# Ledger of designs, part 82: peptides against a protein of PDB entry 5A53

Target 1, 230 residues: chain A of PDB entry 5A53
Amino acid sequence: LVENVKQALFIPGQSCNKNLHDIMVDLSALKKPDMKRFNRKNDIHPFEDMSPLEFFSEKNDCSLMVLMTSSKKRKNNMTFIRTFGYKIYDMIELMVADNFKLLSDFKKLTFTVGLKPMFTFQGAAFDTHPVYKQIKSLFLDFFRGESTDLQDVAGLQHVISMTIQGDFQDGEPLPNVLFRVYKLKSYKSDQGGKRLPRIELVEIGPRLDFKIGRIHTPSPDMVTEAHKKP

## One batch from the design tools (peptide; made by RFdiffusion4, then SolubleMPNN)

Design b2_p10_3_s3 (from b2_p10_3, 5 letters changed)
Fold by OpenDDE base, seed 3:
Structure b2_p10_3_s3 (fold): chain B 230 residues (1-230), chain A 10 residues (1-10)
Amino acid sequence: as target 1 above (230 residues)
Amino acid sequence: PIVDSLEFVP
């Protein structure tokens, strides 16, 4: 079953600023060619009214959405939304810490657009804690790309690393998720007349530390429907 | 008003 690649829609909220715009541009570049962006601000409050997002999902045929907003309480907030049948499936607020780095802060490397990234997840909670399980599921779904049966190692260009920043106990605030993007650089080293293939990971950006905000989880019925194989 | 104009970035 070749699943159609999920399209992403990036939406500037009313409170979107230059920093959020720059982050949006850089993050959306990783989703090319399967992304769309609005060029105008929209006054959307998804935790108050989800109807505008469902409308956008249907009208633009996008099952992934990212809303860019900023306030004193929720600075540099990226709300990630997934839809199923153009209805809201889940939502999560991920606030970008001020220490972010853009693609322009790294050495520009040539890359092929549309290649599926490999993911690495660091932290046991990605498999056990419901919030981090949702984050893992979201990012895997967001960047899945074309289902190529041939994961030719030769086609591996990008690695997205997601790390839970430290340990936590029950009742403690959830640690940030560190988002990092690397390019695999292959080169032939000539050592003593033997050409050995070397692979290096080069950080390419963006570099984002996500603080976890509000979450909307799907109903059990929606979970069942979304996991039904056609 | 909800603005649904898309900017397609090639």
Scores: peptide ipSAE 0.019, ipTM 0.599, DockQ to the pose 0.023
Fold by OpenDDE base, seed 2:
Order: sequence, then C-alpha cells, then structure tokens
Structure b2_p10_3_s3 (fold): chain B 230 residues (1-230), chain A 10 residues (1-10)
Amino acid sequence: as target 1 above (230 residues)
Amino acid sequence: PIVDSLEFVP
C-alpha cells in the first residue's frame, strides 16, 4: 500500500509578521509540490479552539498544517499540526530564534521538486524523550514525500539535519532543535590523475533554531487508529 | 499511518 503523500497547509495567523512570512515561504518551498499557503491572516488560537484547524484540514484535504504566529511570549512561533481523519492528532509549537537564515542567505542551488530528503537526527533524546520523539516523528512525516523504493543515493538531493542543542537533565528547559538543510553535491575530484566521485554537503537553508513551546499529544486511541493500515 | 521514515545514522 503506497500511502498518499501528506499535503501541508501553511496558515499565517493574525500576528504573522514579515520574518514569519519569509520563513513560511522558505520552509514551504521544501514541501513543494505537496503544499498550500494561505495569503490571508487567520485569527486562530489552536490551544484554545482547534475547530478552525480541523475545518481547514478537511476543506483543503491537508493532514499537515503550520500556523505562523508571533507574540512577546511566543516570538516567531510555528505551530505544527497533524490531523487524522481531519481531527487534530498532535500539535507542537516551535519558535524560530532570531538567528535564522533564509534561502536567500545561501548560494542558490537548483533542485528537483518532490525528491524525498534524507534525515539525520543528532541527540539520543530523539529516541527516548517524548517531546523529541514527537518532533522526530513530525518532521519525518512532514517531509516524507513520495514512497519511492529508490532510496538510491542517486535519488538523494537533500539532507535535513536536526540536532538537539546540548545535553539536558530532567526538569531543565528543553534545548533547541537546530534545523539545517543541505544539498548533496556530486562532482568528480581529480586526485593524482584518478577521477574519484566526491560528495559534499552544501547548506542551502533555511537555517532555523527551534525553541520548543506547547505540545498537544494524541490520545492512545488516536495513536492506535493512526497506525492501522487501511 | 504515521510512518517513521528511514533514519540515516551516519
């Protein structure tokens, strides 16, 4: 069963600013062609009322949503939402730190639209800590793309790296997640008259440091239903 | 389904 590619809807909230708009444009470009963007600001408060997001999920047939909001408490906040059966499955607030870089800050490289990125996760907590497990699951699900049996290196264009920024103990604030995007560049190196294939990773952006905010976790029943094969 | 995609462990 080839699962259909999940569609993403990017929603500017009422408090969406220029920086968030630019981040939205750049991040959504990585989700092409499986992406929709709203141009109008929508007054949505997902942790107060989820019904508008469920409505948008159903109306747009998007099981992934990203709400762009900003406040003094939650600056540059990207709320990532997943739905199952057009009902909220999970949510997480990821606030972009001010040190972000846009695609325009990097050397423009041509890329093929629709290629599945490879993911790398740095930090043991991605496998053990429930919040980081959710983040890992979310980003894998968000950028999964088409199910191609050809995870051939030849089909790999992008690497998305997610790193937990430092060690932490129980009760400490959760470290930021460093989001980095690289393009694989293949070239023939001439080393001593032998042309060897060389692969380099070139950062292409965006560069985002995510501060973790509020989360909504699915019920055990929703987890069970969401993992059922149709 | 929420399918965890292949983890490339370097």
Scores: peptide ipSAE 0.033, ipTM 0.545, DockQ to the pose 0.293
Fold by OpenDDE base, seed 5:
Structure b2_p10_3_s3 (fold): chain B 230 residues (1-230), chain A 10 residues (1-10)
Amino acid sequence: as target 1 above (230 residues)
Amino acid sequence: PIVDSLEFVP
């Protein structure tokens, strides 16, 4: 079953500022061409009322949404939302730390739009802890792109790295997730008559450290329905 | 469907 590529909708909230807008632009560039972006601010509070997001999901045919908000308690907050049948499946707040870097902070590299990134996850909790499992699932789903049967390794241009920042015990605050984007650069090194292909990873941005905020998890019934193979 | 994590089949 070739699933249609999930479309993402980026929504500036009422408290969206210039920094959040810039982050939104740069992150959404990685989702092109399967991305829509609103230009107007919308007064949406997803943990108080989810109905506006369900409305936007249906009207825009987007099963992925990102709401950009900022407050003193939740600065530079990106709320990632997934829908199933235009109903909220899950939500997670990921707050961008002030040390972020934009694409403009890196050497401008030309990249082909629409290529599927490869993901790397660093930290055992991505496979064991429910919150980090949700983050892993979310980002894989968000950037999956077209299901090409042949992942031609020759077409791999981008690597997205997600790292849990340090160890933690039960009851401790959850460590940040370090989001990094790299481009694969192939060099033909002429060393000693053998052209060995050398591949280097070059960071291209954005660079985002995510602090984990509030989470909404699906009901067991919604999980069952969302995993039903047609 | 929300496709669960591609298990990195080594």
Scores: peptide ipSAE 0.032, ipTM 0.557, DockQ to the pose 0.136
Fold by OpenDDE base, seed 4:
Structure b2_p10_3_s3 (fold): chain B 230 residues (1-230), chain A 10 residues (1-10)
Amino acid sequence: as target 1 above (230 residues)
Amino acid sequence: PIVDSLEFVP
């Protein structure tokens, strides 16, 4: 079953600023060709009323959405939303720290649009802690691309790395998630007459440190329905 | 067509 590639919709909120717009442009470039961006600001508050997002999901046929907002309490906030049957499945606020780097801060490398990235996750909590499990699931779902039967390693251009910044105990604030993007470069090295392939990772951006904000989790019924393979 | 805001529901 070729799962249809999930389409993403990037929405500037009413409080979207220049920095957040630039972040939106760069992050959405990684989702090409399977993304749309709105140009107009929309006054949407997902944790107060989800109906506008469900409407946009249905009307634009997008099961992934990212709302860009900024306030004193939630600076550079990217709210990631997933829908199932055009109803809200889950939401998470990821606030970008001020130390972000744009694609323009890195050496421009040519890449083919539409290639599936490889993911790496650093931190045991990605497999055990509910919030980090949701983040892992979200990003895998967001960037999964076309399910081609041939995961031809030859087509792998990008690595997305996600790292939990430090250890934490129950009741402590959740550490940031460090988002990094690398391009794979293959070199032929002649070592002792044997050509060994040498692979190097080159950071290409964007570089984002995500502070975790508010979360909406799906109902048990929605989880059951979403995991039913057709 | 992409609906860019809630105001543009045809």
Scores: peptide ipSAE 0.019, ipTM 0.602, DockQ to the pose 0.018

Design b2_p10_3_s4 (from b2_p10_3, 4 letters changed)
Fold by OpenDDE base, seed 4:
Order: C-alpha cells, then sequence, then structure tokens
Structure b2_p10_3_s4 (fold): chain B 230 residues (1-230), chain A 10 residues (1-10)
C-alpha cells in the first residue's frame, strides 16, 4: 500500500506580516506539488480553539497545516499542525529568528519539483527528548513525499539538516533548532584513474532558526490509532 | 476548491 502523500495547507493568520509571508512562500516551495496556500488572513487561535483547523483539514483534504502568526510574545510564529482522521493529532509552535535567509539570498539552482529530501538530525535529544522527538517526527512526516521504490542516488536532490543549538539540562529553556536546506551536487572526480563520483552540498535555503513555543501532544489512544498500519 | 476562510477578515 503506497501511502498517499500528505498534503500541506499554509494559512496566514490575522497577524501575518510580509516577512512571514515570504518565509511561508519559500518553505512551501519545498513541499510542491503537495501544498496549498490560503491568500486571505484567517483569525485562528489554535491553542484556544482547534475546531477551525479541523474544519480546514477536512474541507481541503490536508493532514498537514502551518499557521503563520506574529506577536510581541511570539514573533514570526509558525504553528505546525498534524491531523489524523481530520482531528488534531499534534501541534507545535516554531518561531523563526530574525536572522532568517530566503531562497533569494542564495544562488539560484535549478531543482526538480517533488523529489524526496533526505534528512539529517544533529543532537541526541532528537531521539530521547519528547519535544525534539515530536519535531523530528513532524518534519519527516511533512517532507516524506512519494515513496518511490527508486532508492537511486540519482533521485536524491535535497538534504534537510536539523541541528539542536547547544546542550541543555532538565528545567532549562529548550535550545533552538537550526533548519538548513542543501542541494547535492555530483561531479566526476578523477582520482588515480578511478572515476569516483564526488558529492558536494550547496546550501539553497531557506535558512531558519526555530525557537520552540507551545506544544499540543496526542492522547495515548490517538497515538495507537495513528500507528495502526493497515 | 480551496476554502480560503472560515471568517472573512476584512
Amino acid sequence: as target 1 above (230 residues)
Amino acid sequence: EIKDALFFVP
């Protein structure tokens, strides 16, 4: 059973600004063709009332949503939402730091739309800490793409790197997650008469540093239902 | 059809 590719819906909130709009455009470009964007601002407060998001999930057939809001307390906030059966599964606020870079800040490289990215995660907490485990799960799920049987290196174009910015102890604020996107560049290297392919990583953007905000976690029952493989 | 708004924000 080839699981259908999860569709993402990007939603400008009422407080969405130009910077957030630009970030939304660039991040959503990585999810093409499996992405929709709303053009109008929507007054949604997901941690107060989740019902509007469940409605949008069902009506647009999108199990992934990103709400773009900005306030003094939560500047450049991207709320990532997942649904299961059009009900909220989990949510996480990821606030983009002011040092972000857009795709236009990098050299334009031609890329094929719809290729599945590879992921790399730096930081032990991605495997041990509940919040970072959720972030890892979210991004893997968000960018999973079509399951092509072709594990052919020729189909690998992008690497998404996620790094926890430093060490932390229990009770300390959670370090930011550094989001970086690279393109694989292959060239023929002639070393000692054997043509070995050399691969280089070129950053293509966007470059985002995520500050972690509020989190909604699924109930144990929802976890069980969502992990039931048919 | 993408349903773009629950509430028309002016």
Scores: peptide ipSAE 0.017, ipTM 0.565, DockQ to the pose 0.018
Fold by OpenDDE base, seed 5:
Structure b2_p10_3_s4 (fold): chain B 230 residues (1-230), chain A 10 residues (1-10)
Amino acid sequence: as target 1 above (230 residues)
Amino acid sequence: EIKDALFFVP
C-alpha cells in the first residue's frame, strides 16, 4: 500500500511575529515538497473553536497543520494539529524557547528535498507517557514522507533527534523536548591506508526546544479508526 | 510503516 504523503499547512496566527515566521519557514523546509504556507495572518483560536482548522484542512487537503501564535502566556507557540477525515484528531501546543537557532545560524548544506529523515527519540517517556507518546506519534507522522522502497542507508541524509530534557516525576511539569536536525556527512577517512567510510552527524538546524502546552486528545473511537491498518 | 502513524482507511 503506497500511503499518500500527508500534506502540511503552516498557518500564521494573528499574533505571529517575525521570529515565529522564521521558525515556520525553517521547520516547513524540512517538510518540502509536501508543505503549504499561508502568507496572511489568520485569527484562529483552536482550543476555543476548532472549526476554522477543519475548514482549512478540507479546503487545502492538508491533514497536518501548524498554527503559529505568540502571547505572554504562550510565547512562540506552534500548535500542531492532525486531522482525520478533515476532523480534528489531536492538537498539541509546542512553545519554542528563546534559545532557538535558525538554518541561517548553521553552515549551509545542500540537501535533497523529499528524503525521509531518520528519527531518534531519547527518553523512556516517549514510549510510556501519553503526552510524549503523542509527540512521538505526531513527529513521525509529520515527517514520514514518501514510502520509498529505498530505505537504504544511501537514502538517509537527515536525522531528527528528539530528546526529553531530563527526568520527571508524576505531578511535575513536563520537561521540554529538544528538537535537533542533523545531516549525515560521509567522509572518506584515510586512516592507515584503509578508506573507511566515516559518517558524521552535522547539525543543520533548526534547533528548537519545545515547551509543552495544551493538548487535545482524540476520542477512543477516532483512535481506532485512525490506526486501522489497511 | 512508521510506528504510531495515522492511517487513512479508504
Scores: peptide ipSAE 0.018, ipTM 0.526, DockQ to the pose 0.055
Fold by OpenDDE base, seed 3:
Structure b2_p10_3_s4 (fold): chain B 230 residues (1-230), chain A 10 residues (1-10)
Amino acid sequence: as target 1 above (230 residues)
Amino acid sequence: EIKDALFFVP
Protein backbone atom coordinates (compact mmCIF):
# COMPACT_ATOMS: atom_id res chain seq x y z
CA LEU B 1 0.00 0.00 0.00
CA VAL B 2 1.65 3.22 -1.17
CA GLU B 3 0.20 5.81 1.17
CA ASN B 4 0.48 9.38 0.05
CA VAL B 5 2.91 11.34 2.21
CA LYS B 6 0.97 13.42 4.73
CA GLN B 7 1.36 17.15 4.21
CA ALA B 8 1.87 19.45 7.19
CA LEU B 9 0.47 22.98 7.53
CA PHE B 10 2.14 25.36 9.99
CA ILE B 11 -0.18 28.12 11.19
CA PRO B 12 0.92 31.16 13.19
CA GLY B 13 -1.82 32.03 15.69
CA GLN B 14 -2.73 35.56 16.66
CA SER B 15 -0.32 35.45 19.62
CA CYS B 16 2.60 34.07 17.59
CA ASN B 17 5.84 35.95 18.37
CA LYS B 18 9.38 35.96 16.96
CA ASN B 19 10.56 33.03 19.09
CA LEU B 20 7.60 30.87 18.03
CA HIS B 21 8.10 31.91 14.43
CA ASP B 22 11.75 30.84 14.59
CA ILE B 23 10.78 27.51 16.21
CA MET B 24 8.13 27.02 13.52
CA VAL B 25 10.65 27.68 10.74
CA ASP B 26 13.19 25.26 12.19
CA LEU B 27 10.76 22.44 12.98
CA SER B 28 9.01 22.79 9.62
CA ALA B 29 12.36 22.54 7.84
CA LEU B 30 12.50 18.90 9.02
CA LYS B 31 9.20 18.23 7.22
CA LYS B 32 10.31 19.62 3.83
CA PRO B 33 9.26 19.13 1.07
CA ASP B 34 5.91 18.00 2.57
CA MET B 35 5.22 21.26 4.40
CA LYS B 36 3.25 24.48 3.94
CA ARG B 37 3.45 27.60 6.13
CA PHE B 38 1.05 30.47 6.49
CA ASN B 39 2.64 33.91 6.57
CA ARG B 40 -0.36 35.62 8.14
CA LYS B 41 -1.51 35.23 11.72
CA ASN B 42 -4.85 33.48 12.18
CA ASP B 43 -7.06 33.85 15.24
CA ILE B 44 -7.75 30.15 15.90
CA HIS B 45 -8.77 28.56 19.19
CA PRO B 46 -8.97 24.84 18.38
CA PHE B 47 -10.29 23.70 21.78
CA GLU B 48 -13.20 26.16 21.47
CA ASP B 49 -13.91 25.83 17.72
CA MET B 50 -12.31 23.24 15.43
CA SER B 51 -14.10 24.37 12.24
CA PRO B 52 -11.34 26.74 11.00
CA LEU B 53 -8.77 23.93 11.22
CA GLU B 54 -11.02 21.52 9.32
CA PHE B 55 -11.47 24.20 6.66
CA PHE B 56 -7.69 24.72 6.39
CA SER B 57 -7.08 20.96 6.27
CA GLU B 58 -9.42 20.58 3.30
CA LYS B 59 -8.42 23.78 1.48
CA ASN B 60 -4.68 23.04 1.70
CA ASP B 61 -4.93 19.22 1.48
CA CYS B 62 -3.03 18.88 4.76
CA SER B 63 -3.83 16.12 7.25
CA LEU B 64 -1.22 17.45 9.71
CA MET B 65 -1.37 20.93 11.24
CA VAL B 66 0.66 22.83 13.83
CA LEU B 67 -0.79 25.96 15.43
CA MET B 68 1.70 28.37 17.06
CA THR B 69 0.29 30.37 20.01
CA SER B 70 1.60 31.91 23.23
CA SER B 71 -0.02 33.13 26.44
CA LYS B 72 0.93 33.42 30.13
CA LYS B 73 -0.80 30.09 30.81
CA ARG B 74 0.42 28.36 27.61
CA LYS B 75 3.74 29.91 26.63
CA ASN B 76 5.33 28.82 23.32
CA ASN B 77 2.45 26.46 22.61
CA MET B 78 2.54 24.19 19.57
CA THR B 79 -0.84 22.56 19.05
CA PHE B 80 -0.40 19.47 16.87
CA ILE B 81 -3.55 18.49 14.97
CA ARG B 82 -4.28 15.46 12.81
CA THR B 83 -7.29 15.17 10.52
CA PHE B 84 -9.01 12.22 8.87
CA GLY B 85 -11.28 13.02 5.94
CA TYR B 86 -10.53 16.67 6.77
CA LYS B 87 -12.21 16.21 10.18
CA ILE B 88 -10.31 16.58 13.45
CA TYR B 89 -8.92 13.23 14.55
CA ASP B 90 -6.77 14.28 17.51
CA MET B 91 -5.02 17.30 19.02
CA ILE B 92 -2.26 17.83 21.58
CA GLU B 93 -0.69 20.97 23.04
CA LEU B 94 3.10 20.82 23.39
CA MET B 95 4.59 23.92 25.02
CA VAL B 96 8.26 24.64 24.26
CA ALA B 97 10.31 25.45 27.36
CA ASP B 98 12.43 28.64 27.35
CA ASN B 99 15.70 26.67 27.12
CA PHE B 100 15.10 25.84 23.43
CA LYS B 101 17.89 25.93 20.83
CA LEU B 102 17.45 26.81 17.17
CA LEU B 103 19.29 25.37 14.16
CA SER B 104 21.49 28.49 14.19
CA ASP B 105 22.76 27.49 17.66
CA PHE B 106 24.37 24.36 16.18
CA LYS B 107 27.10 23.73 13.64
CA LYS B 108 25.61 23.98 10.16
CA LEU B 109 25.69 20.66 8.35
CA THR B 110 24.67 19.93 4.78
CA PHE B 111 21.78 17.50 4.48
CA THR B 112 19.44 16.13 1.82
CA VAL B 113 15.87 17.38 2.08
CA GLY B 114 13.13 14.73 2.24
CA LEU B 115 15.02 11.89 3.91
CA LYS B 116 13.04 10.13 6.63
CA PRO B 117 14.28 10.35 10.20
CA MET B 118 14.62 7.32 12.42
CA PHE B 119 13.17 7.60 15.90
CA THR B 120 14.33 6.60 19.35
CA PHE B 121 11.98 6.72 22.32
CA GLN B 122 13.28 6.70 25.90
CA GLY B 123 10.72 5.91 28.59
CA ALA B 124 8.41 2.93 29.07
CA ALA B 125 5.39 5.25 29.20
CA PHE B 126 5.63 5.77 25.41
CA ASP B 127 4.22 2.25 25.08
CA THR B 128 1.91 2.12 28.12
CA HIS B 129 0.56 5.58 29.05
CA PRO B 130 -2.23 6.91 26.77
CA VAL B 131 -0.84 10.46 26.49
CA TYR B 132 2.70 9.37 25.67
CA LYS B 133 1.35 6.72 23.28
CA GLN B 134 -0.46 9.52 21.46
CA ILE B 135 2.75 11.61 21.34
CA LYS B 136 4.70 8.65 19.95
CA SER B 137 2.00 7.96 17.36
CA LEU B 138 1.83 11.64 16.40
CA PHE B 139 5.56 12.11 15.81
CA LEU B 140 5.95 8.83 13.94
CA ASP B 141 3.01 9.82 11.73
CA PHE B 142 4.22 13.42 11.33
CA PHE B 143 7.69 12.45 10.08
CA ARG B 144 6.80 9.20 8.29
CA GLY B 145 7.49 10.58 4.78
CA GLU B 146 7.66 8.37 1.67
CA SER B 147 8.02 4.62 2.18
CA THR B 148 11.64 3.98 1.32
CA ASP B 149 12.97 0.44 1.40
CA LEU B 150 14.41 0.14 4.93
CA GLN B 151 17.51 -1.61 3.56
CA ASP B 152 19.36 1.49 2.41
CA VAL B 153 21.41 2.51 5.45
CA ALA B 154 22.81 5.08 3.01
CA GLY B 155 19.43 6.83 3.17
CA LEU B 156 19.62 7.27 6.95
CA GLN B 157 20.48 10.88 7.67
CA HIS B 158 18.54 11.94 10.77
CA VAL B 159 17.67 10.50 14.15
CA ILE B 160 14.97 12.10 16.27
CA SER B 161 15.27 11.26 19.97
CA MET B 162 12.29 11.66 22.29
CA THR B 163 12.86 11.22 26.03
CA ILE B 164 10.42 11.39 28.93
CA GLN B 165 12.13 13.60 31.52
CA GLY B 166 12.12 11.37 34.59
CA ASP B 167 9.80 8.90 36.26
CA PHE B 168 6.28 9.71 37.43
CA GLN B 169 3.45 8.07 39.33
CA ASP B 170 -0.28 8.11 38.74
CA GLY B 171 -1.77 11.49 39.59
CA GLU B 172 1.54 13.36 39.22
CA PRO B 173 2.11 15.99 36.53
CA LEU B 174 3.32 14.46 33.29
CA PRO B 175 7.07 14.95 32.74
CA ASN B 176 8.28 16.93 29.74
CA VAL B 177 9.29 15.26 26.50
CA LEU B 178 12.82 16.10 25.40
CA PHE B 179 12.99 16.43 21.61
CA ARG B 180 16.47 16.16 20.04
CA VAL B 181 17.56 15.91 16.41
CA TYR B 182 20.81 14.30 15.30
CA LYS B 183 22.54 13.83 11.97
CA LEU B 184 24.53 10.71 11.21
CA LYS B 185 28.01 11.73 10.15
CA SER B 186 30.18 9.16 8.43
CA TYR B 187 33.95 9.51 8.53
CA LYS B 188 36.59 7.65 6.61
CA SER B 189 39.11 6.78 9.30
CA ASP B 190 42.49 5.68 8.02
CA GLN B 191 43.65 3.54 10.89
CA GLY B 192 46.69 1.49 9.90
CA GLY B 193 45.86 1.55 6.18
CA LYS B 194 42.38 0.07 6.76
CA ARG B 195 39.46 2.37 6.06
CA LEU B 196 37.12 1.79 8.98
CA PRO B 197 33.81 3.61 8.70
CA ARG B 198 33.19 5.82 11.73
CA ILE B 199 29.67 6.98 12.38
CA GLU B 200 28.95 9.81 14.80
CA LEU B 201 25.69 11.39 15.89
CA VAL B 202 25.88 15.17 15.74
CA GLU B 203 23.10 17.25 17.25
CA ILE B 204 21.76 19.63 14.59
CA GLY B 205 18.69 21.08 16.30
CA PRO B 206 16.21 22.27 17.01
CA ARG B 207 16.39 21.32 20.70
CA LEU B 208 12.94 21.45 22.27
CA ASP B 209 11.65 20.46 25.71
CA PHE B 210 7.89 19.93 25.42
CA LYS B 211 5.52 20.50 28.32
CA ILE B 212 2.27 18.60 27.72
CA GLY B 213 -0.95 20.63 27.65
CA ARG B 214 -4.53 19.91 26.58
CA ILE B 215 -5.44 16.85 24.54
CA HIS B 216 -8.32 15.93 22.25
CA THR B 217 -8.70 12.20 21.58
CA PRO B 218 -10.60 10.68 18.65
CA SER B 219 -13.92 8.91 19.03
CA PRO B 220 -13.82 5.09 18.88
CA ASP B 221 -15.63 5.29 15.53
CA MET B 222 -12.98 7.61 14.07
CA VAL B 223 -10.23 5.28 15.31
CA THR B 224 -11.91 2.37 13.54
CA GLU B 225 -12.34 4.31 10.29
CA ALA B 226 -8.78 5.68 10.34
CA HIS B 227 -7.30 2.18 10.75
CA LYS B 228 -9.40 0.51 8.05
CA LYS B 229 -7.01 -0.80 5.46
CA PRO B 230 -8.52 -0.50 2.00
CA GLU A 1 -11.06 10.97 -5.54
CA ILE A 2 -8.99 12.36 -2.68
CA LYS A 3 -7.91 9.10 -1.10
CA ASP A 4 -8.30 9.80 2.59
CA ALA A 5 -4.87 9.25 4.07
CA LEU A 6 -5.25 6.27 6.37
CA PHE A 7 -3.53 6.44 9.74
CA PHE A 8 -1.06 3.60 9.64
CA VAL A 9 0.04 3.60 13.23
CA PRO A 10 3.05 1.32 13.14
Scores: peptide ipSAE 0.014, ipTM 0.479, DockQ to the pose 0.061
Fold by OpenDDE base, seed 1:
Structure b2_p10_3_s4 (fold): chain B 230 residues (1-230), chain A 10 residues (1-10)
Amino acid sequence: as target 1 above (230 residues)
Amino acid sequence: EIKDALFFVP
């Protein structure tokens, strides 16, 4: 069973500013063609009432949503939401640090729309800590793209790197997650008369450092249903 | 199904 590609809906909240809009545009470009964006601001508070997001999920047929909000307490906040059967499965707040870089801050490189990125995860906590496990699952699910039979390296153009910023102990604040995007650039190297393909990673943006905020976890029943093979 | 099926770069 080829699962349909999950569609993402990007929603500007009432407090969405220019910086968040620019971040939204750049991040959503990586999800093309499987994304929709609202142009109007929507007054949504997902940790107070989830029903508007469930409504948007169903009406737009999007199982992935990103809400863009900003406040004094939660500056540059991207709330990532997943739905199952148009009901909220999980949510996580990821606040973008002020040191972000946009696509315009990097050298423009041509890329094919719709190619699936590869992921790298740096930090043991991505496999052991429940919050970082959720982040790993979310980003893998978000960017999974179309299952092409062409597992060939030729179809791979992007690498997304996610790094936990430093070590931490129990009871300490959770370190930021560093989000980086690279393009695979192939060069013909003339080393010794054999044209060996040289592959280089070139950062293309956006560059985002995520501070972890509030989390909603699914009910045990929803976990069971979401993991059932159709 | 929520599949974590992405190609891991080694």
Scores: peptide ipSAE 0.019, ipTM 0.534, DockQ to the pose 0.291

Design b2_p10_4_s1 (from b2_p10_4, 7 letters changed)
Fold by OpenDDE base, seed 5:
Structure b2_p10_4_s1 (fold): chain B 230 residues (1-230), chain A 10 residues (1-10)
Amino acid sequence: as target 1 above (230 residues)
Amino acid sequence: SASLLPLYSK
């Protein structure tokens, strides 16, 4: 089954500021070429009315959306939305902590556009806890790219690391998710006349700590329909 | 589809 690459639409909300715009630009760069960005602000409140997002999904043929908003209660909020059949499937608010780093904060490295990242997930809750399972599913889906049966290891350029910040128990606030992006750098090490290939991970940004906000989960019927193999 | 293989930290 060759699934078409899911397109992402990045939407500045009415409360989008410079910091959120910069975060949007940097995060969306990882989704190129399968990304669109709106230049104008849109007054969208997805947890009050989802219909504008469904309209944008259909009009732009984007099954992935990211809404950029900021308020005192939900500062630097990235609402990640997935649609199925242009209807809202799920939503999650991920608020970027103030300690974020942009691509400009790291050593500028050239990268090939369109290469798929490899993901690493640190924390057992990514496999067991419903919220972290949704986050894992979302990011894997968001950055999956083209379906190729041949994963050329030689084409691996990026590693995205997602870490749950600390342990938690039932009823406790959910720990942040630490989002880190690394580039694989190949070095020819000349050690004693034998050139051994050395691979190093270099952080390239952005660096984002996500605080988890509100969540919308799909109905059981939508889950069933979305998992139907054609 | 090249499934992004999650590297699980043990």
Scores: peptide ipSAE 0.019, ipTM 0.557, DockQ to the pose 0.147
Fold by OpenDDE base, seed 3:
Structure b2_p10_4_s1 (fold): chain B 230 residues (1-230), chain A 10 residues (1-10)
Amino acid sequence: as target 1 above (230 residues)
Amino acid sequence: SASLLPLYSK
């Protein structure tokens, strides 16, 4: 069963600023062509009222949403939302640290739009800790793209790396998640008349360090429904 | 272990 590619909607909140807008543009570029962006600011507070997001999900046929907001407490906040049946499934706040880099900070490389990225996850907590499991699930779901039966290495263009920044114990603040995007660049090396294929990973951006904020987890009933094979 | 998880083709 080939599931339809999930569409993403990027929403500037009322407090969205230039930096967040730039981050939004760059991150959303990785989701093309399965992405929409609002040009207008919307006053949405998803942890207070989810109904506007459910409305936007249905109206735009987008099961993925990213809300861009900024405050003193939650600076450069990207709230990632997933819906199921146009109802909120889960939400997570990921605040971008000030050390972010945009695509313009890297060497411009040509890339094919719509190619599915591969993921690497560094940190045991991505498989064991509920919050990091949700993050892993979210990003895999967000960038899944078209279902391809054959992962042809020839079709591999992007690698997204997600790293938990250090170890932590129970009761400690959750470490940041380091988000990095690489392009696979193939070179023909001429070594003594033998052209050997050389592959290099080149960082292309954006570079984002995510601080984890508030989380909404799905109800057990919604989990069951979302996992039902049609 | 860097598991290159192929994105699950379900």
Scores: peptide ipSAE 0.010, ipTM 0.516, DockQ to the pose 0.083
Fold by OpenDDE base, seed 4:
Structure b2_p10_4_s1 (fold): chain B 230 residues (1-230), chain A 10 residues (1-10)
Amino acid sequence: as target 1 above (230 residues)
Amino acid sequence: SASLLPLYSK
């Protein structure tokens, strides 16, 4: 079953600022060619009314959406939304910390558009804690490219690393998630007449530390429907 | 744990 590549829609909210716009541009570049961006600000409050997002999902045929908003309470907020059958499946607020780095802050490297990234997750909570499980699922789903049968290492260009910043106990605030993007560089090392392939990881950006905000989880019925293989 | 990828029915 060739799963169709999920399309992403990036939506500037009414409170979208320059920093969020720049972050949006850089993050969306990793989703090319399967990405659309709105040029106009839209007054959307997804935790108050989800209907505008469902409308945009259907109208644009996008099952992934990112709403860019900023307030005193929720600065640099990226709300990630997934839909199923153009209905809201889940939502999560991820606020970008002020220490972010853009692609322009790193050495520009040429890359092929449309290559699927490999993910690495650091932190046991990605497999045990419901919120971090949702984050893991979201990012894997978001950046899932074309299912090429060629899982050949030769087609791997990017590594996305997601790390939970520190340990936490029950009832404590959830640690930030550190988002890092690396490019694989292959070098031919000539050691004693044997060309050994050397692979290095080079950070290319963006660099984002996500503070976790509000979450909407799917109903048990929606989970069941979403897992039904056609 | 199976990644909960919503399957879109064509």
Scores: peptide ipSAE 0.018, ipTM 0.561, DockQ to the pose 0.146
Fold by OpenDDE base, seed 2:
Structure b2_p10_4_s1 (fold): chain B 230 residues (1-230), chain A 10 residues (1-10)
Amino acid sequence: as target 1 above (230 residues)
Amino acid sequence: SASLLPLYSK
């Protein structure tokens, strides 16, 4: 069963600002061609009423959504939403810290649209802590491109690194997740007359530090249904 | 019951 590539819908909320718009544009560029963006602001409050998002999911055939909002309490907030059967599966607020960098802040590199990124996760909590497990699952699902049987090194263009910023104990605020995007560059090194292949990772952006906000977890029933192979 | 994980109360 080749799972169809999940489509993402980027939605400016009513409080969407220029910074969020720019972040939206840059992050959504990594999801091309499997991405739609709304140009108009929509007054959506997903933790109060999920119905508008479910409507948009169905109408646009998008099982991934990102709502861009900003407030004093939740500045530069990207709410990542997944749906199953056009019903909300899970949601997580990821607030972008002010130290963000856009694609324009890095050396412009050409890339092929549609290549699946490789992910690296740094921090044991990505495998053990429920919130970080959800984040890991979300990003793997979000940027899951076409199912290729073999992720050939030749097809590897991007590496997305996600790092938990520091250690934490139970009851402490959850550390930020550092989102970094790198391009794999192959060079021929002339060392001693032998051309050795050299591979370098070059940061291409965007650079985002995510502060974790509110979370909606799926019901056990929805988890079971979502894992059923059709 | 979608358990909203408690908002980190300061």
Scores: peptide ipSAE 0.006, ipTM 0.462, DockQ to the pose 0.029

